# Peptides against a protein of PDB entry 3MAZ, part 110

Target 1, 99 residues: chain A of PDB entry 3MAZ
Amino acid sequence: VLNPMPACFYTVSRKEATEMLQKNPSLGNMILRPGSDSRNYSITIRQEIDIPRIKHYKVMSVGQNYTIELEKPVTLPNLFSVIDYFVKETRGNLRPFIC
Target 2, 99 residues: chain A of PDB entry 3MAZ as posed
Amino acid sequence: VLNPMPACFYTVSRKEATEMLQKNPSLGNMILRPGSDSRNYSITIRQEIDIPRIKHYKVMSVGQNYTIELEKPVTLPNLFSVIDYFVKETRGNLRPFIA

## One batch from the design tools (peptide; made by RFdiffusion4, then SolubleMPNN)

Design b2_p30_5_s2 (from b2_p30_5, 15 letters changed)
Fold by OpenDDE base, seed 5:
Structure b2_p30_5_s2 (fold): chain B 99 residues (1-99), chain A 30 residues (1-30)
Amino acid sequence: as target 1 above (99 residues)
Amino acid sequence: NPFASLENSGYDGSKESEEKYNERIEKQRS
Protein backbone atom coordinates (compact mmCIF):
# COMPACT_ATOMS: atom_id res chain seq x y z
CA VAL B 1 0.00 0.00 0.00
CA LEU B 2 1.26 3.47 -0.89
CA ASN B 3 1.69 6.30 1.57
CA PRO B 4 1.08 9.88 0.53
CA MET B 5 4.10 10.99 2.56
CA PRO B 6 7.42 9.34 3.38
CA ALA B 7 7.28 7.09 6.42
CA CYS B 8 9.74 9.32 8.28
CA PHE B 9 7.45 12.35 8.04
CA TYR B 10 6.19 13.61 11.39
CA THR B 11 4.38 16.79 12.34
CA VAL B 12 6.97 17.77 14.91
CA SER B 13 9.09 20.80 15.70
CA ARG B 14 12.84 21.03 15.29
CA LYS B 15 13.23 20.47 19.01
CA GLU B 16 10.91 17.47 19.06
CA ALA B 17 12.63 15.91 16.07
CA THR B 18 15.98 16.30 17.78
CA GLU B 19 14.66 14.63 20.90
CA MET B 20 13.13 11.77 18.92
CA LEU B 21 16.38 10.99 17.16
CA GLN B 22 18.43 11.21 20.34
CA LYS B 23 16.05 9.10 22.39
CA ASN B 24 15.61 6.23 19.93
CA PRO B 25 18.58 6.07 17.58
CA SER B 26 17.83 2.43 16.75
CA LEU B 27 14.66 3.51 14.94
CA GLY B 28 16.55 5.63 12.44
CA ASN B 29 18.39 8.91 12.23
CA MET B 30 16.42 11.01 9.75
CA ILE B 31 13.11 12.84 10.14
CA LEU B 32 11.11 14.88 7.64
CA ARG B 33 9.01 17.60 9.24
CA PRO B 34 6.95 20.66 8.32
CA GLY B 35 8.87 23.75 7.32
CA SER B 36 8.16 27.41 7.91
CA ASP B 37 5.06 27.22 5.73
CA SER B 38 2.72 24.60 4.33
CA ARG B 39 4.64 24.12 1.09
CA ASN B 40 8.12 23.67 2.55
CA TYR B 41 9.75 21.04 4.72
CA SER B 42 12.80 20.46 6.85
CA ILE B 43 14.92 17.40 7.45
CA THR B 44 16.60 16.71 10.76
CA ILE B 45 19.36 14.13 10.94
CA ARG B 46 21.51 12.65 13.64
CA GLN B 47 24.95 12.29 12.13
CA GLU B 48 27.23 9.78 13.80
CA ILE B 49 30.78 9.76 12.54
CA ASP B 50 33.02 10.61 15.45
CA ILE B 51 30.44 12.08 17.81
CA PRO B 52 26.69 12.54 17.43
CA ARG B 53 25.69 15.75 15.68
CA ILE B 54 22.26 17.09 14.89
CA LYS B 55 21.87 18.84 11.56
CA HIS B 56 18.93 20.40 9.77
CA TYR B 57 18.20 20.93 6.09
CA LYS B 58 15.62 23.00 4.29
CA VAL B 59 13.58 21.32 1.59
CA MET B 60 11.96 24.00 -0.51
CA SER B 61 9.07 23.54 -2.86
CA VAL B 62 10.10 24.87 -6.26
CA GLY B 63 7.42 24.55 -8.89
CA GLN B 64 6.56 20.87 -9.18
CA ASN B 65 9.82 19.81 -7.52
CA TYR B 66 11.70 20.07 -4.24
CA THR B 67 15.13 21.54 -3.66
CA ILE B 68 17.37 20.46 -0.81
CA GLU B 69 19.22 23.51 0.47
CA LEU B 70 22.81 22.36 0.34
CA GLU B 71 26.03 24.09 -0.57
CA LYS B 72 25.31 22.50 -3.93
CA PRO B 73 21.50 22.42 -4.10
CA VAL B 74 19.77 19.30 -5.36
CA THR B 75 16.35 19.33 -7.02
CA LEU B 76 14.16 16.24 -6.98
CA PRO B 77 10.63 15.46 -8.20
CA ASN B 78 9.02 14.45 -4.89
CA LEU B 79 9.59 13.97 -1.17
CA PHE B 80 10.15 10.24 -1.56
CA SER B 81 13.04 11.03 -3.86
CA VAL B 82 14.34 13.49 -1.29
CA ILE B 83 14.46 10.80 1.36
CA ASP B 84 16.00 8.36 -1.08
CA TYR B 85 18.66 10.91 -1.94
CA PHE B 86 19.70 11.29 1.69
CA VAL B 87 19.90 7.52 2.10
CA LYS B 88 21.83 6.86 -1.09
CA GLU B 89 24.19 9.82 -0.83
CA THR B 90 25.26 8.67 2.62
CA ARG B 91 25.51 5.08 1.39
CA GLY B 92 23.01 3.93 3.96
CA ASN B 93 24.37 5.91 6.89
CA LEU B 94 21.10 7.79 7.06
CA ARG B 95 17.96 5.75 7.56
CA PRO B 96 14.40 7.07 7.89
CA PHE B 97 13.14 7.21 11.45
CA ILE B 98 10.29 4.73 11.76
CA CYS B 99 8.25 4.57 14.96
CA ASN A 1 33.03 11.02 4.57
CA PRO A 2 29.55 9.78 3.72
CA PHE A 3 28.17 13.27 4.34
CA ALA A 4 30.48 15.04 1.90
CA SER A 5 27.61 15.82 -0.48
CA LEU A 6 25.40 17.13 2.33
CA GLU A 7 27.43 20.14 3.36
CA ASN A 8 25.55 23.03 4.93
CA SER A 9 25.51 25.13 8.08
CA GLY A 10 23.79 22.37 10.01
CA TYR A 11 20.77 24.65 10.49
CA ASP A 12 17.60 24.83 8.44
CA GLY A 13 17.80 28.61 8.33
CA SER A 14 14.32 29.13 9.70
CA LYS A 15 13.74 32.49 11.35
CA GLU A 16 10.55 31.31 12.98
CA SER A 17 10.66 31.11 16.76
CA GLU A 18 10.27 27.74 18.40
CA GLU A 19 7.17 28.98 20.18
CA LYS A 20 5.50 30.06 16.97
CA TYR A 21 6.51 26.83 15.27
CA ASN A 22 5.06 24.73 18.08
CA GLU A 23 1.81 26.64 17.85
CA ARG A 24 1.49 25.89 14.15
CA ILE A 25 2.35 22.25 14.68
CA GLU A 26 -0.28 21.90 17.37
CA LYS A 27 -2.90 23.32 15.06
CA GLN A 28 -1.91 20.87 12.35
CA ARG A 29 -2.08 17.93 14.75
CA SER A 30 -5.63 18.83 15.83
Scores: peptide ipSAE 0.333, ipTM 0.721, DockQ to the pose 0.218
Fold by OpenDDE base, seed 2:
Structure b2_p30_5_s2 (fold): chain B 99 residues (1-99), chain A 30 residues (1-30)
Amino acid sequence: as target 1 above (99 residues)
Amino acid sequence: NPFASLENSGYDGSKESEEKYNERIEKQRS
């Protein structure tokens, strides 16, 4: 299957994503979802270092790349790389939500 | 802290109301 979207992409709102992660934490803790417009996206994660913490990130389409809106922005070539970045940066703490 | 490099305001950039956002999501979902 040649899917242009990561497996953890769901057409859900910020609220729905939060509820999904809280309801089924065993399925993963990271969701990619539609952003403010058709070309932008958002990432919702559930940190579980000490206590559960929900965080949201903007993923902006910039030309042919995507920029994660962080204090120090990171630009990557595609959404798969974006997901990979979150996984690697957290040393596997974050895992894509798969249901 | 494995999340040290992921510092952000927690704002997903949406300037629209939650109601309008949800409406767009439902449209995309359908």
Scores: peptide ipSAE 0.338, ipTM 0.730, DockQ to the pose 0.231
Fold by OpenDDE base, seed 3:
Structure b2_p30_5_s2 (fold): chain B 99 residues (1-99), chain A 30 residues (1-30)
Amino acid sequence: as target 1 above (99 residues)
Amino acid sequence: NPFASLENSGYDGSKESEEKYNERIEKQRS
C-alpha cells in the first residue's frame, strides 16, 4: 500500500493538535496538519527541554517541494522528508505522533 | 539545545484565514 502522507498527518486544527499532544505525550510529540491552503501544511510540536512548550511551524508547498518556514528556511522534496528533518535536527527528541 | 535550528516566529497560515481553513477541514473529514 502506497501512503502519500506521513503517519503523523491528521486533519485537525491547531487547537486539536495541541490537545492531542498534551493528552497523550507517550504517543509522540509532533503532528502534521492542514494549513490555510490545500497545498500547505503546519507542524505542531510539544518540546520538553525544561518545561513543555507548544510550537507551530508553517510548511509551504513551493513547486514540487516544501519549505519549512524557519529563521533559516529549509526546502525538502516531500512531506516524509519534512518529518525526517524535524526528527534528525532534534536528534530524536521529536517523534511523530502515532495513534 | 536540540531545537536551536528550529526557531521561528510561530506563524501559522491556518490563523490567516480561519473560515477557509475550517471549510477545507470539514470537506476533508466528510
Scores: peptide ipSAE 0.343, ipTM 0.736, DockQ to the pose 0.206; fails the geometry check
Fold by OpenDDE base, seed 1:
Structure b2_p30_5_s2 (fold): chain B 99 residues (1-99), chain A 30 residues (1-30)
Amino acid sequence: as target 1 above (99 residues)
Amino acid sequence: NPFASLENSGYDGSKESEEKYNERIEKQRS
């Protein structure tokens, strides 16, 4: 069965996502959540290379694709690819939060 | 640094209020 949304998608606020990641870091460090506008999303991550650091990234729906708001924007065909991008870009440091 | 490409992007959660945002989330949950 193929789900329409990545497993790390949760209908939570920025604050709730932050709390989830801080409470159970062993379950993952990346959450996909609804954005401020319909069809847009946000990625919340908890970086733990040295000290814990929370960061949020905007994922904008553009036509049938999605653009990650980065210094150099990246456009991908679906949300699964967005998650994959973050995992690969960080060499596996980021892992989808699964509870 | 695995996060080198992401360092100059994104935002810190402390830079914005979440009051209105939370209201929108609750609406979407319903």
Scores: peptide ipSAE 0.290, ipTM 0.692, DockQ to the pose 0.334

Design b2_p30_5_s3 (from b2_p30_5, 17 letters changed)
Fold by OpenDDE base, seed 4:
Structure b2_p30_5_s3 (fold): chain B 99 residues (1-99), chain A 30 residues (1-30)
Amino acid sequence: as target 1 above (99 residues)
Amino acid sequence: DPFASLENSGYDGSEESRKKYEERVKKQLS
């Protein structure tokens, strides 16, 4: 099966994404969602190493790549790589939300 | 800390946090 978008992509709002992660934490703690305009996206995570903490990050479409707006921006070739980055960077503590 | 690289980035959903994040993003894009 070929998916054009990462499995954790959902066409939901910031509020809905937050609620999804809070209601079903066992399904994962990271969601990719559409941005406010153009072909930009946002990542919503629920960090829960100690206490639950919701955070959002912008993923900006730049040319044929995507830049995660971090303190030190990271540019990647596709959205799958964006998800992979978050998983690897957190040593697996972030997992895509799959329902 | 597995979230060390993400701690100083993003926003928590509050308008104040979002505005601060947006300001930083604008600086990075300019």
Scores: peptide ipSAE 0.681, ipTM 0.935, DockQ to the pose 0.874
Fold by OpenDDE base, seed 5:
Structure b2_p30_5_s3 (fold): chain B 99 residues (1-99), chain A 30 residues (1-30)
Amino acid sequence: as target 1 above (99 residues)
Amino acid sequence: DPFASLENSGYDGSEESRKKYEERVKKQLS
């Protein structure tokens, strides 16, 4: 079976993604979803270090790469690398939401 | 802090936070 998108990708809105993470935190705390603009995406995370905190980040398509819009932008070759980046940077505190 | 690199980025969903984030993104892309 082909998997062109990361397992934590869902065709959901920002609101729906937030609800998914809040309702089933045991399944993960990171979702990739379509952005408001074509070919762009957004990441929704639920930080759980202290009080649960929702945050959203834009992932902009630039040529054949993707740039995570952080204070210091990070450009990666594909969406799988984007997910991996979030996992590694948070030392595993972020995990893809799998249901 | 495992979220140090993400702390000053993104938005929390509020319109105010989103607008501030959008402005930062715009500057970075311009």
Scores: peptide ipSAE 0.682, ipTM 0.938, DockQ to the pose 0.871
Fold by OpenDDE base, seed 1:
Structure b2_p30_5_s3 (fold): chain B 99 residues (1-99), chain A 30 residues (1-30)
Amino acid sequence: as target 1 above (99 residues)
Amino acid sequence: DPFASLENSGYDGSEESRKKYEERVKKQLS
């Protein structure tokens, strides 16, 4: 069974994701997008606590799980959990981009 | 700092930053 993708998933490039977040910051500051390889993804965020800052992270498919490539990698069971991780880890400062 | 755990990870989009990140990822996947 294939589950739906997170609401903040868009089939966009790194550049397009960056532009989306910059143009409409009120809609959210986190986008999930396709990676360069099949079954892999990337997260693009725009931190806005002080000065706006764009960051990208790889989310690698590992079996049926996903690993966020952080300094200390985090493995989660699905993409929804990946989004949840970013939201919770930043205490709600990251919000999925919804348009 | 809500972003403390993410500060030393990822890349900012520049080629230099991306290459450094890719190097770290490669090592972790090895």
Scores: peptide ipSAE 0.685, ipTM 0.939, DockQ to the pose 0.848
Fold by OpenDDE base, seed 3:
Structure b2_p30_5_s3 (fold): chain B 99 residues (1-99), chain A 30 residues (1-30)
Amino acid sequence: as target 1 above (99 residues)
Amino acid sequence: DPFASLENSGYDGSEESRKKYEERVKKQLS
């Protein structure tokens, strides 16, 4: 069974993701991309509360779940939940980048 | 602050920041 990927998933590098967010901030400020390992991923965000700020986070595949490597790790059942977590935690300030 | 839970995590892209983040991740997995 092959599950679909979140709409904000792009097969881009860390640099490319940063450029995408900086060039078109109106399209969103969060991108999910491949990690160094085929089963792991990374999240790139562009915070704009005061001044633009880029941050990257690792999302590790653990068994059938995914763990967001935060100060206090968060484990979720799928990548859609990972995106949802970032949106909810920031009260909607983070929005998936939709190109 | 909507980003309070994320501010002390992740890295900004610099090698120094990335290495510090990797060290924290390694510790958590240990």
Scores: peptide ipSAE 0.685, ipTM 0.938, DockQ to the pose 0.889

Design b2_p30_5_s4 (from b2_p30_5, 16 letters changed)
Fold by OpenDDE base, seed 2:
Structure b2_p30_5_s4 (fold): chain B 99 residues (1-99), chain A 30 residues (1-30)
Amino acid sequence: as target 1 above (99 residues)
Amino acid sequence: NPFASLENSGYDGSKESKEEYEKRIKKQRS
């Protein structure tokens, strides 16, 4: 069974995601992409507080949920919630990349 | 810092310098 994916999900590599965010920063600064492992994902962000900085986060599939690999891991029920978490935690600084 | 809860996590895949950033922005403006 296939479920809808967040709008900022793209089947791109880490390198490609980085280039996308750098090329069109006005379209957003957060991308969800496939991880190196089959059922896992990665979040690529471009923060611009002082100078632009690219960071990547692992999102691990755990049962029917997803765990963001943070210093204190956060488990959420779906990928939409994962995106929402990043938006809320950064008080809206992060926005999904939409093209 | 809006990224305070995230800055100690994840991994850094790119370190663009100020000079590189400004050069890129200049190119995009033209």
Scores: peptide ipSAE 0.311, ipTM 0.684, DockQ to the pose 0.291
Fold by OpenDDE base, seed 3:
Structure b2_p30_5_s4 (fold): chain B 99 residues (1-99), chain A 30 residues (1-30)
Amino acid sequence: as target 1 above (99 residues)
Amino acid sequence: NPFASLENSGYDGSKESKEEYEKRIKKQRS
């Protein structure tokens, strides 16, 4: 039995995620998607400080936790915490994409 | 800069399609 996934999780490719964020920016600017390796994931965001910029982050499954591949890596207990981290760190600039 | 702490060294270069992903997961489950 699998645990529920964050609302912004979609089984889409990197390209599809990019298109989703660009097509409907009012619905949010952050998507969680499957990674290319086993149980890993990826985060795709549409950063909009000056001009729109698409960025991708690797979220690696490590034991029962998840590590966001940043210059200074951050390890969290679950995917919900991962989403929360992105929201908090950007002071609300990033919001989960909900369609 | 609200993205200062999100500078990354782990860019996701994956090009796996949705179809490829689903196929991979199906094989692992069976």
Scores: peptide ipSAE 0.312, ipTM 0.704, DockQ to the pose 0.260
Fold by OpenDDE base, seed 1:
Structure b2_p30_5_s4 (fold): chain B 99 residues (1-99), chain A 30 residues (1-30)
Amino acid sequence: as target 1 above (99 residues)
Amino acid sequence: NPFASLENSGYDGSKESKEEYEKRIKKQRS
C-alpha cells in the first residue's frame, strides 16, 4: 500500500543537491528532494547540452496527485511517474542520481 | 531541444539555508 520513495530521492537542500550533481555527474543528473512544505517536493536537474545548467522544478502535492510546475503544468499520479516523466520528456538526457 | 517541454524559471521558490533546512527536516522526522 505504502510505496517507497524513488531511488533519486534525498533529504537535501537546494544547494546541497546542486553540489551533489556537480561533483558526481556520472552518477546521474536528477535529484528529488523535499520542498518548502512537508507534502511538496522539488526536482533539481543538471542538463548538459553544450554547457551545464542547473534547473529546479516545484512538484506540488495536489490531492492524491502531483503537479510539476511548468509553463504548461503536468499532473501525475505518483512520484515515480514524476521521475519517469522527466526521463521520457528529455528522451533519456535526464537520469536519476544514484549514489 | 530535449528540454523544450520543461520550460520554467529554474526557481522552485526555496532559498532555505542548509542550516535552516536541516533543522526543519530534523523536526519533521521527530
Scores: peptide ipSAE 0.309, ipTM 0.705, DockQ to the pose 0.216
Fold by OpenDDE base, seed 4:
Formats: sequence, structure tokens, C-alpha cells
Structure b2_p30_5_s4 (fold): chain B 99 residues (1-99), chain A 30 residues (1-30)
Amino acid sequence: as target 1 above (99 residues)
Amino acid sequence: NPFASLENSGYDGSKESKEEYEKRIKKQRS
């Protein structure tokens, strides 16, 4: 049995995630998706401060924790914390994509 | 900028042009 995952987790590709965010921006602008043949993940966001911009972030599984590949890497205990981090860092600008 | 701490990170930072955005929005509204 798979452990509970964040609501914005979808088993989709990078392309599909991008299309999802572009098609229904009102549903959120952040998606968590699986990495390629690994226990790693990726975060796809659509920031829209000026014009829409898609960016992807690697979330690496390290031991029992997860490290977000940032200029200054951040290690967190679970994927829920990863999502929370992105929400807090952007002061709520990023919102989990819920459909 | 709420994305200040994330600006120098991530990959594939492609941007949708204003023209493409307007085109897409127009299509959705119709």
C-alpha cells in the first residue's frame, strides 16, 4: 500500500504537468510528479508575476528525507513538508494544483 | 518578488509570451 501523498501529486510527465497548469490556472500552480525510474520527484510550477513562466525543481530522495535542489538546498522530512515549503517561501503565491 | 528565493534555481525556465498568453486566454473565453 502506497503511503499518502500530497494532494497535488500526479503521476504525469513534465509535459503533461505543464499543460495541466496552463489549462486550468485557477486550480493551482504547483504540481508534484514522479522522477524518471527512481524514488525522486519533481515540482513543476507556473509563476505568473508578469507573464507565465514554467519552472521545474528536483526533489531528491536522500535516506528518509527529501532535498529540494535549490541554490541553497533544503532538506525536509516528507513530501508534505516540501509542498509546504514552496507555499511558505512564496508567501502563498504558489498553491497546490487540485482537480 | 515572492519568488526571489527561487529565481536562481530550477530548470527549463521557459516563459509564455504575452502574445501566446493572450491567444490562449481569448480561446478560453470564447
Scores: peptide ipSAE 0.310, ipTM 0.682, DockQ to the pose 0.244

Design b2_p30_6_s1 (from b2_p30_6, 8 letters changed)
Fold by OpenDDE base, seed 3:
Structure b2_p30_6_s1 (fold): chain B 99 residues (1-99), chain A 30 residues (1-30)
Amino acid sequence: as target 1 above (99 residues)
Amino acid sequence: SNEDLELKEPSKEELEKRLKERKELEELLE
């Protein structure tokens, strides 16, 4: 049985994700979206630490797991764990975009 | 753009917790 996707997953482009986050910041500041023509994904965030900044992260499918492409890569068992990682590591500053 | 994640520095306890979780996960992946 196929597992469901995280609630902040949207089949949108990088540009569309940016616009979504800018238009409705109260709904969250993190979107999971399809990557290139593969089983990879991307995370787009709009973080306001000093000023609003849009950033993108690669989430690579590796076997049955996923690796977040950071300076020190992090491998997790599923996409829900990926979202959880972004929330926890930023101490709640990042929240999934729910519309 | 491909960015690194801007993080607040974790406490010693939090760092140890994360390292433990990572190690346990790696063992499951083998």
Scores: peptide ipSAE 0.040, ipTM 0.517, DockQ to the pose 0.081
Fold by OpenDDE base, seed 1:
Structure b2_p30_6_s1 (fold): chain B 99 residues (1-99), chain A 30 residues (1-30)
Amino acid sequence: as target 1 above (99 residues)
Amino acid sequence: SNEDLELKEPSKEELEKRLKERKELEELLE
């Protein structure tokens, strides 16, 4: 079944996303959620490098693409690529939250 | 808050691969 949104997308708030990740870390540690602007998104992660840390990233819609708001912004063609970027860059440390 | 992405240190080979992929993506977006 073709889904226009990544599997780790949930219509949840920042707070709810944090709770989801904390309660069920075995299901993944990355959630894509709506941003404050309906056109934009945010990614909440619970990354465990040294200690578990909750972090949030802005994903801005730019034309038909998306830009991850990092120190060096990264633009990708779709949200699936955004998720893939987070997974690959962290060498698998980040995994989409699937419940 | 908005954060930057903390990455694990890549190997030289991995770094080059990532840079290549990024360059290709950037070119596609032009």
Scores: peptide ipSAE 0.038, ipTM 0.527, DockQ to the pose 0.078
Fold by OpenDDE base, seed 2:
Structure b2_p30_6_s1 (fold): chain B 99 residues (1-99), chain A 30 residues (1-30)
Amino acid sequence: as target 1 above (99 residues)
Amino acid sequence: SNEDLELKEPSKEELEKRLKERKELEELLE
């Protein structure tokens, strides 16, 4: 059975997501979470390219698609594709956080 | 705050590939 949301989706705040990633880095370094007050979402990551850094990205619901708010926005058909984009773009450096 | 995505040591070729894929996808969605 296909799940409606990516496995790394959690109904947590920005602060909670940060704490989750810091406490258990071996479980992954990317979390998808609800936006503050909308149908939108946010991605929180703990990327270790040089040193561990916490960063956040806005994922906007646009029609039937989703747009990652980057300097050059990227639009994708679903949230699974959004997660896939982050994984592929970073050559696997980012991995979904799975409890 | 919102950030831009930092890639892990991408080569010029990889950057061009990703840009191409991005543009193709965006064009498809237009």
Scores: peptide ipSAE 0.037, ipTM 0.526, DockQ to the pose 0.083
Fold by OpenDDE base, seed 4:
Structure b2_p30_6_s1 (fold): chain B 99 residues (1-99), chain A 30 residues (1-30)
Amino acid sequence: as target 1 above (99 residues)
Amino acid sequence: SNEDLELKEPSKEELEKRLKERKELEELLE
């Protein structure tokens, strides 16, 4: 039995994720999507600080945990925690895209 | 591209730096 995925998870490409975020910014600015390899993921964001910027992050499955590929990597126990990290660390600037 | 995370609002200095760089590039393209 598979555990539920975060609500902002969509089986979309990098390009599709970018388009989703650009078309409906009021619905959120963060999408979790499949990575190039099985059990790995990517996060696409449209963050508006000075100007709107599209950025992508790797989320690597490592054992039973997940590592966000930052300059200083962050390891978390599940994908819900990964989403929570992005929300909290940006002080709510990032919000999961919910449609 | 793979990016690092902007964890907080940029400083005034950082914003001015970005604006300066963008303006200089625009001037070169004119």
Scores: peptide ipSAE 0.039, ipTM 0.489, DockQ to the pose 0.059

Design b2_p30_6_s2 (from b2_p30_6, 8 letters changed)
Fold by OpenDDE base, seed 1:
Structure b2_p30_6_s2 (fold): chain B 99 residues (1-99), chain A 30 residues (1-30)
Amino acid sequence: as target 1 above (99 residues)
Amino acid sequence: SNEDLELKEPSKEELEKREKERKELEELLK
């Protein structure tokens, strides 16, 4: 039995994630997906500040925690916390993509 | 593109708390 994953986690590629976000903006603008490496992940977002922009962030598995690859890396205890961080730090601008 | 997330501007106090928490978490990963 697999451990629970965030609701916005989908086993999709970078391209597929982009398409999902573009096709259904009302469902959310943030997707968690598998990274190129087995235990790593990526966050794909679609922000509409001035024009729609797609950005990707690496989420590295480090020990039992996860580190968001930023200028000043942020380490969190689980993927749920990673999603929460993106939501809270953008004051709700980012919302998990829920089908 | 792979760019840093535009986060809300943190207060000095918030920044300190974040750094402390991050440091503590990172220390646990040693």
Scores: peptide ipSAE 0.030, ipTM 0.559, DockQ to the pose 0.062
Fold by OpenDDE base, seed 4:
Structure b2_p30_6_s2 (fold): chain B 99 residues (1-99), chain A 30 residues (1-30)
Amino acid sequence: as target 1 above (99 residues)
Amino acid sequence: SNEDLELKEPSKEELEKREKERKELEELLK
C-alpha cells in the first residue's frame, strides 16, 4: 500500500504539464509529475510575477526524503512538504493545480 | 528548462530558521 500522492500530482509529460497550466490557469499553476528516472519527480510551474513564465524543477528521491534541485538545495521529508515549500516560499503565488 | 526558484524575500529571522530546519533535515540523510 502506497501513501497517497499530492493532489497536484499527474502522470504527465513536461509538454502535457505545460499545456495543462496554460489552458486552465485558474485551477492552479503548479504540477508535480514523474521524473525521467526511477523514483524522481519534476515540478512544472507557470509563474506570473512580471510575465507568464514556465519553469521546471527536479525533485530527487534520496532515501525516504526528497531534495529540490536549487542553487541551494532543499531537503524535505515527503512530497507533500515539497508542495508546501513551493507555496510557502512564494507566499501563495504558486498554488497546486487541481482539476 | 531547469530553473532556480524565484522566492519571496524572507526576513533575516525567518531565513535563519529555515536554514536551520534545512540542515536538520539534511542530517537525516546520513
Scores: peptide ipSAE 0.052, ipTM 0.573, DockQ to the pose 0.089
Fold by OpenDDE base, seed 3:
Structure b2_p30_6_s2 (fold): chain B 99 residues (1-99), chain A 30 residues (1-30)
Amino acid sequence: as target 1 above (99 residues)
Amino acid sequence: SNEDLELKEPSKEELEKREKERKELEELLK
């Protein structure tokens, strides 16, 4: 059965997402969440390269695709591809948060 | 705060892929 949304998607706020990642880092370090009053989304991550750092990325719904707001924008066909992009481009450093 | 993801520079193939996707999206928006 095909899931409608990625497993790391949660209907939480920026603050709640940050708390989730800080509380249980062993469950993953990446969360997909709703954007501000729109069809857009946001990715919240928690990396510990040198010190713990929380970062947020905008994922804009454009037509039938999604664009990750980066210095050099990346457009993908669906949210599953967005999650896959973050995992692959960071060589596995980022992993979806699964409760 | 809006952050940028530090990634390697896109390959020539990646740039071509992005251009294709951009054109396809442009057509869909018409």
Scores: peptide ipSAE 0.035, ipTM 0.537, DockQ to the pose 0.070
Fold by OpenDDE base, seed 2:
Structure b2_p30_6_s2 (fold): chain B 99 residues (1-99), chain A 30 residues (1-30)
Amino acid sequence: as target 1 above (99 residues)
Amino acid sequence: SNEDLELKEPSKEELEKREKERKELEELLK
C-alpha cells in the first residue's frame, strides 16, 4: 500500500525536529514537518561535515505542486520528489529520518 | 530562518546540467 506522505514526515515543531535529529543521527538527518498555520511544509536537516549544522527549508504548496524556497526556487510534483531532490542533490549525504 | 541548499561541490558542467533540468521542470509545472 502506497503511503500518502514520505516516511520522514513527522508532525513535530522545528525544535522537536532538531532534537530528533540530534538524538539519533544514525536514523537519518532529514525531517519533513508541517508549516505553521498553513498547508505548507518545512524540511529540517542536520549535516555533519566538520561540525553538526542544522538548517531549515520552506516547502510551499503551489496548486498540486511544491516549491522549495531557495534563492533559485525548485518546483516538484509531490513531497516524495522533494525528498528525492534533497537526497540526489547532496549525493546521498542527506537521508530521510526513519524512526 | 530559512536557508539556501548548499550542494556538494558540483563541477561546472554538473551545475549547468542541474540548472537546465531545474528550469525545464519549472517550465513544465507552471
Scores: peptide ipSAE 0.034, ipTM 0.596, DockQ to the pose 0.069

Design b2_p30_6_s3 (from b2_p30_6, 11 letters changed)
Fold by OpenDDE base, seed 3:
Structure b2_p30_6_s3 (fold): chain B 99 residues (1-99), chain A 30 residues (1-30)
Amino acid sequence: as target 1 above (99 residues)
Amino acid sequence: SNSDLLLKEPSEEELKKREEERAKLEEELA
């Protein structure tokens, strides 16, 4: 039995995620996607602060938790919390992509 | 390739709270 995934999770590649965000920016600017041949995940975002910028973040499965690979790593209990972290820390600038 | 999250200038108080929570969690995972 698989646990439910966040609404912005899509089984897409890095390239596909980038294209999705570029084509439909009104639907959101953050996608969660699977890591290659691993239990890990990646977050792809498209922020338009000055100019559109695509960035990727590694989300590592550690035991029963997840760690966002940042200069100062952040560990959270589940993927929903990971998405929430990105939304809150950017004060709403990042929003999950809902197709 | 990874990038650091672009935060909207968190306060010193928020940073302190975050560090404390992180420290507690890391200790539990150890």
Scores: peptide ipSAE 0.031, ipTM 0.569, DockQ to the pose 0.074
Fold by OpenDDE base, seed 4:
Structure b2_p30_6_s3 (fold): chain B 99 residues (1-99), chain A 30 residues (1-30)
Amino acid sequence: as target 1 above (99 residues)
Amino acid sequence: SNSDLLLKEPSEEELKKREEERAKLEEELA
């Protein structure tokens, strides 16, 4: 069966997302979650290069595409591509949280 | 604005740069 949303999408709050990643780091370190009363989304990550660090990124719905709010914004055609971007850009350091 | 992503194997200089950037910039607030 095909999911309409990435497997790491969860209808959770910012706080819940942080707790999920902290409690079960072996399941992954990246989640996609809904934005505030909008068609937008947020990415929460727990990246541990030197020490564990929690970060949050805005993923803005723009027309039929999505823009990741970075210093240099990145626009992608769908949410699956957004997740793929985070994985590839970090050379696999980020992995979708799957439970 | 949000800080950029860190690569899997960043250099010490990159780590320092990212740390400084994070100190100056804010992440998503929601």
Scores: peptide ipSAE 0.030, ipTM 0.610, DockQ to the pose 0.069
Fold by OpenDDE base, seed 1:
Structure b2_p30_6_s3 (fold): chain B 99 residues (1-99), chain A 30 residues (1-30)
Amino acid sequence: as target 1 above (99 residues)
Amino acid sequence: SNSDLLLKEPSEEELKKREEERAKLEEELA
């Protein structure tokens, strides 16, 4: 039995994620991807608040939860919640990349 | 490289609530 992953999860590298977001910005601006061969993940975003900016965030698996590596870390129960957090905290500026 | 997320500016009340939730989470994860 496989647990479902968020729709914006792709088994891509940092570079590939960046290219995906730049190539089709209309499909979304946030991608969840595997971490460095670990149980961790990374979030790549392309925000356009002022100018297009690519940024990456580390999502660490901690116990049964996930922690977003920020100045003030945020811990959530699952990856879906992680995606929701990025969406709501940016008031919809970030949207999961769906292709 | 990681950078802080560009979030909406939180009110004092929101910050307090977040800090309280964070404290509870820290306890839960301890």
Scores: peptide ipSAE 0.034, ipTM 0.555, DockQ to the pose 0.094; fails the geometry check
Fold by OpenDDE base, seed 2:
Structure b2_p30_6_s3 (fold): chain B 99 residues (1-99), chain A 30 residues (1-30)
Amino acid sequence: as target 1 above (99 residues)
Amino acid sequence: SNSDLLLKEPSEEELKKREEERAKLEEELA
């Protein structure tokens, strides 16, 4: 099956994404959503390592690639790779929210 | 040096440490 967007992508606002993650933490803790800018996106996460913490990351469209706005920016070829990066870098701590 | 997400160890201790470090870093404002 060819999906144009990752399964954890939802056309929701920053606030809605936060509420989704808080309401159903068992479904995952990472959401990809549209950014304020046209071709940009944002990642909202909810980690519960010590206490529940909500964080947001910018995913900027750069040419045909995407750059995650981190202290040390990471550029990847597509949004699926972006999701994969968040999962792998956290060794599975972050999991895509699937509802 | 360190990435905002990269975890040195998969242990809970390392996860906590990394989260604390990441909390000091800039995140999306909007």
Scores: peptide ipSAE 0.031, ipTM 0.610, DockQ to the pose 0.080

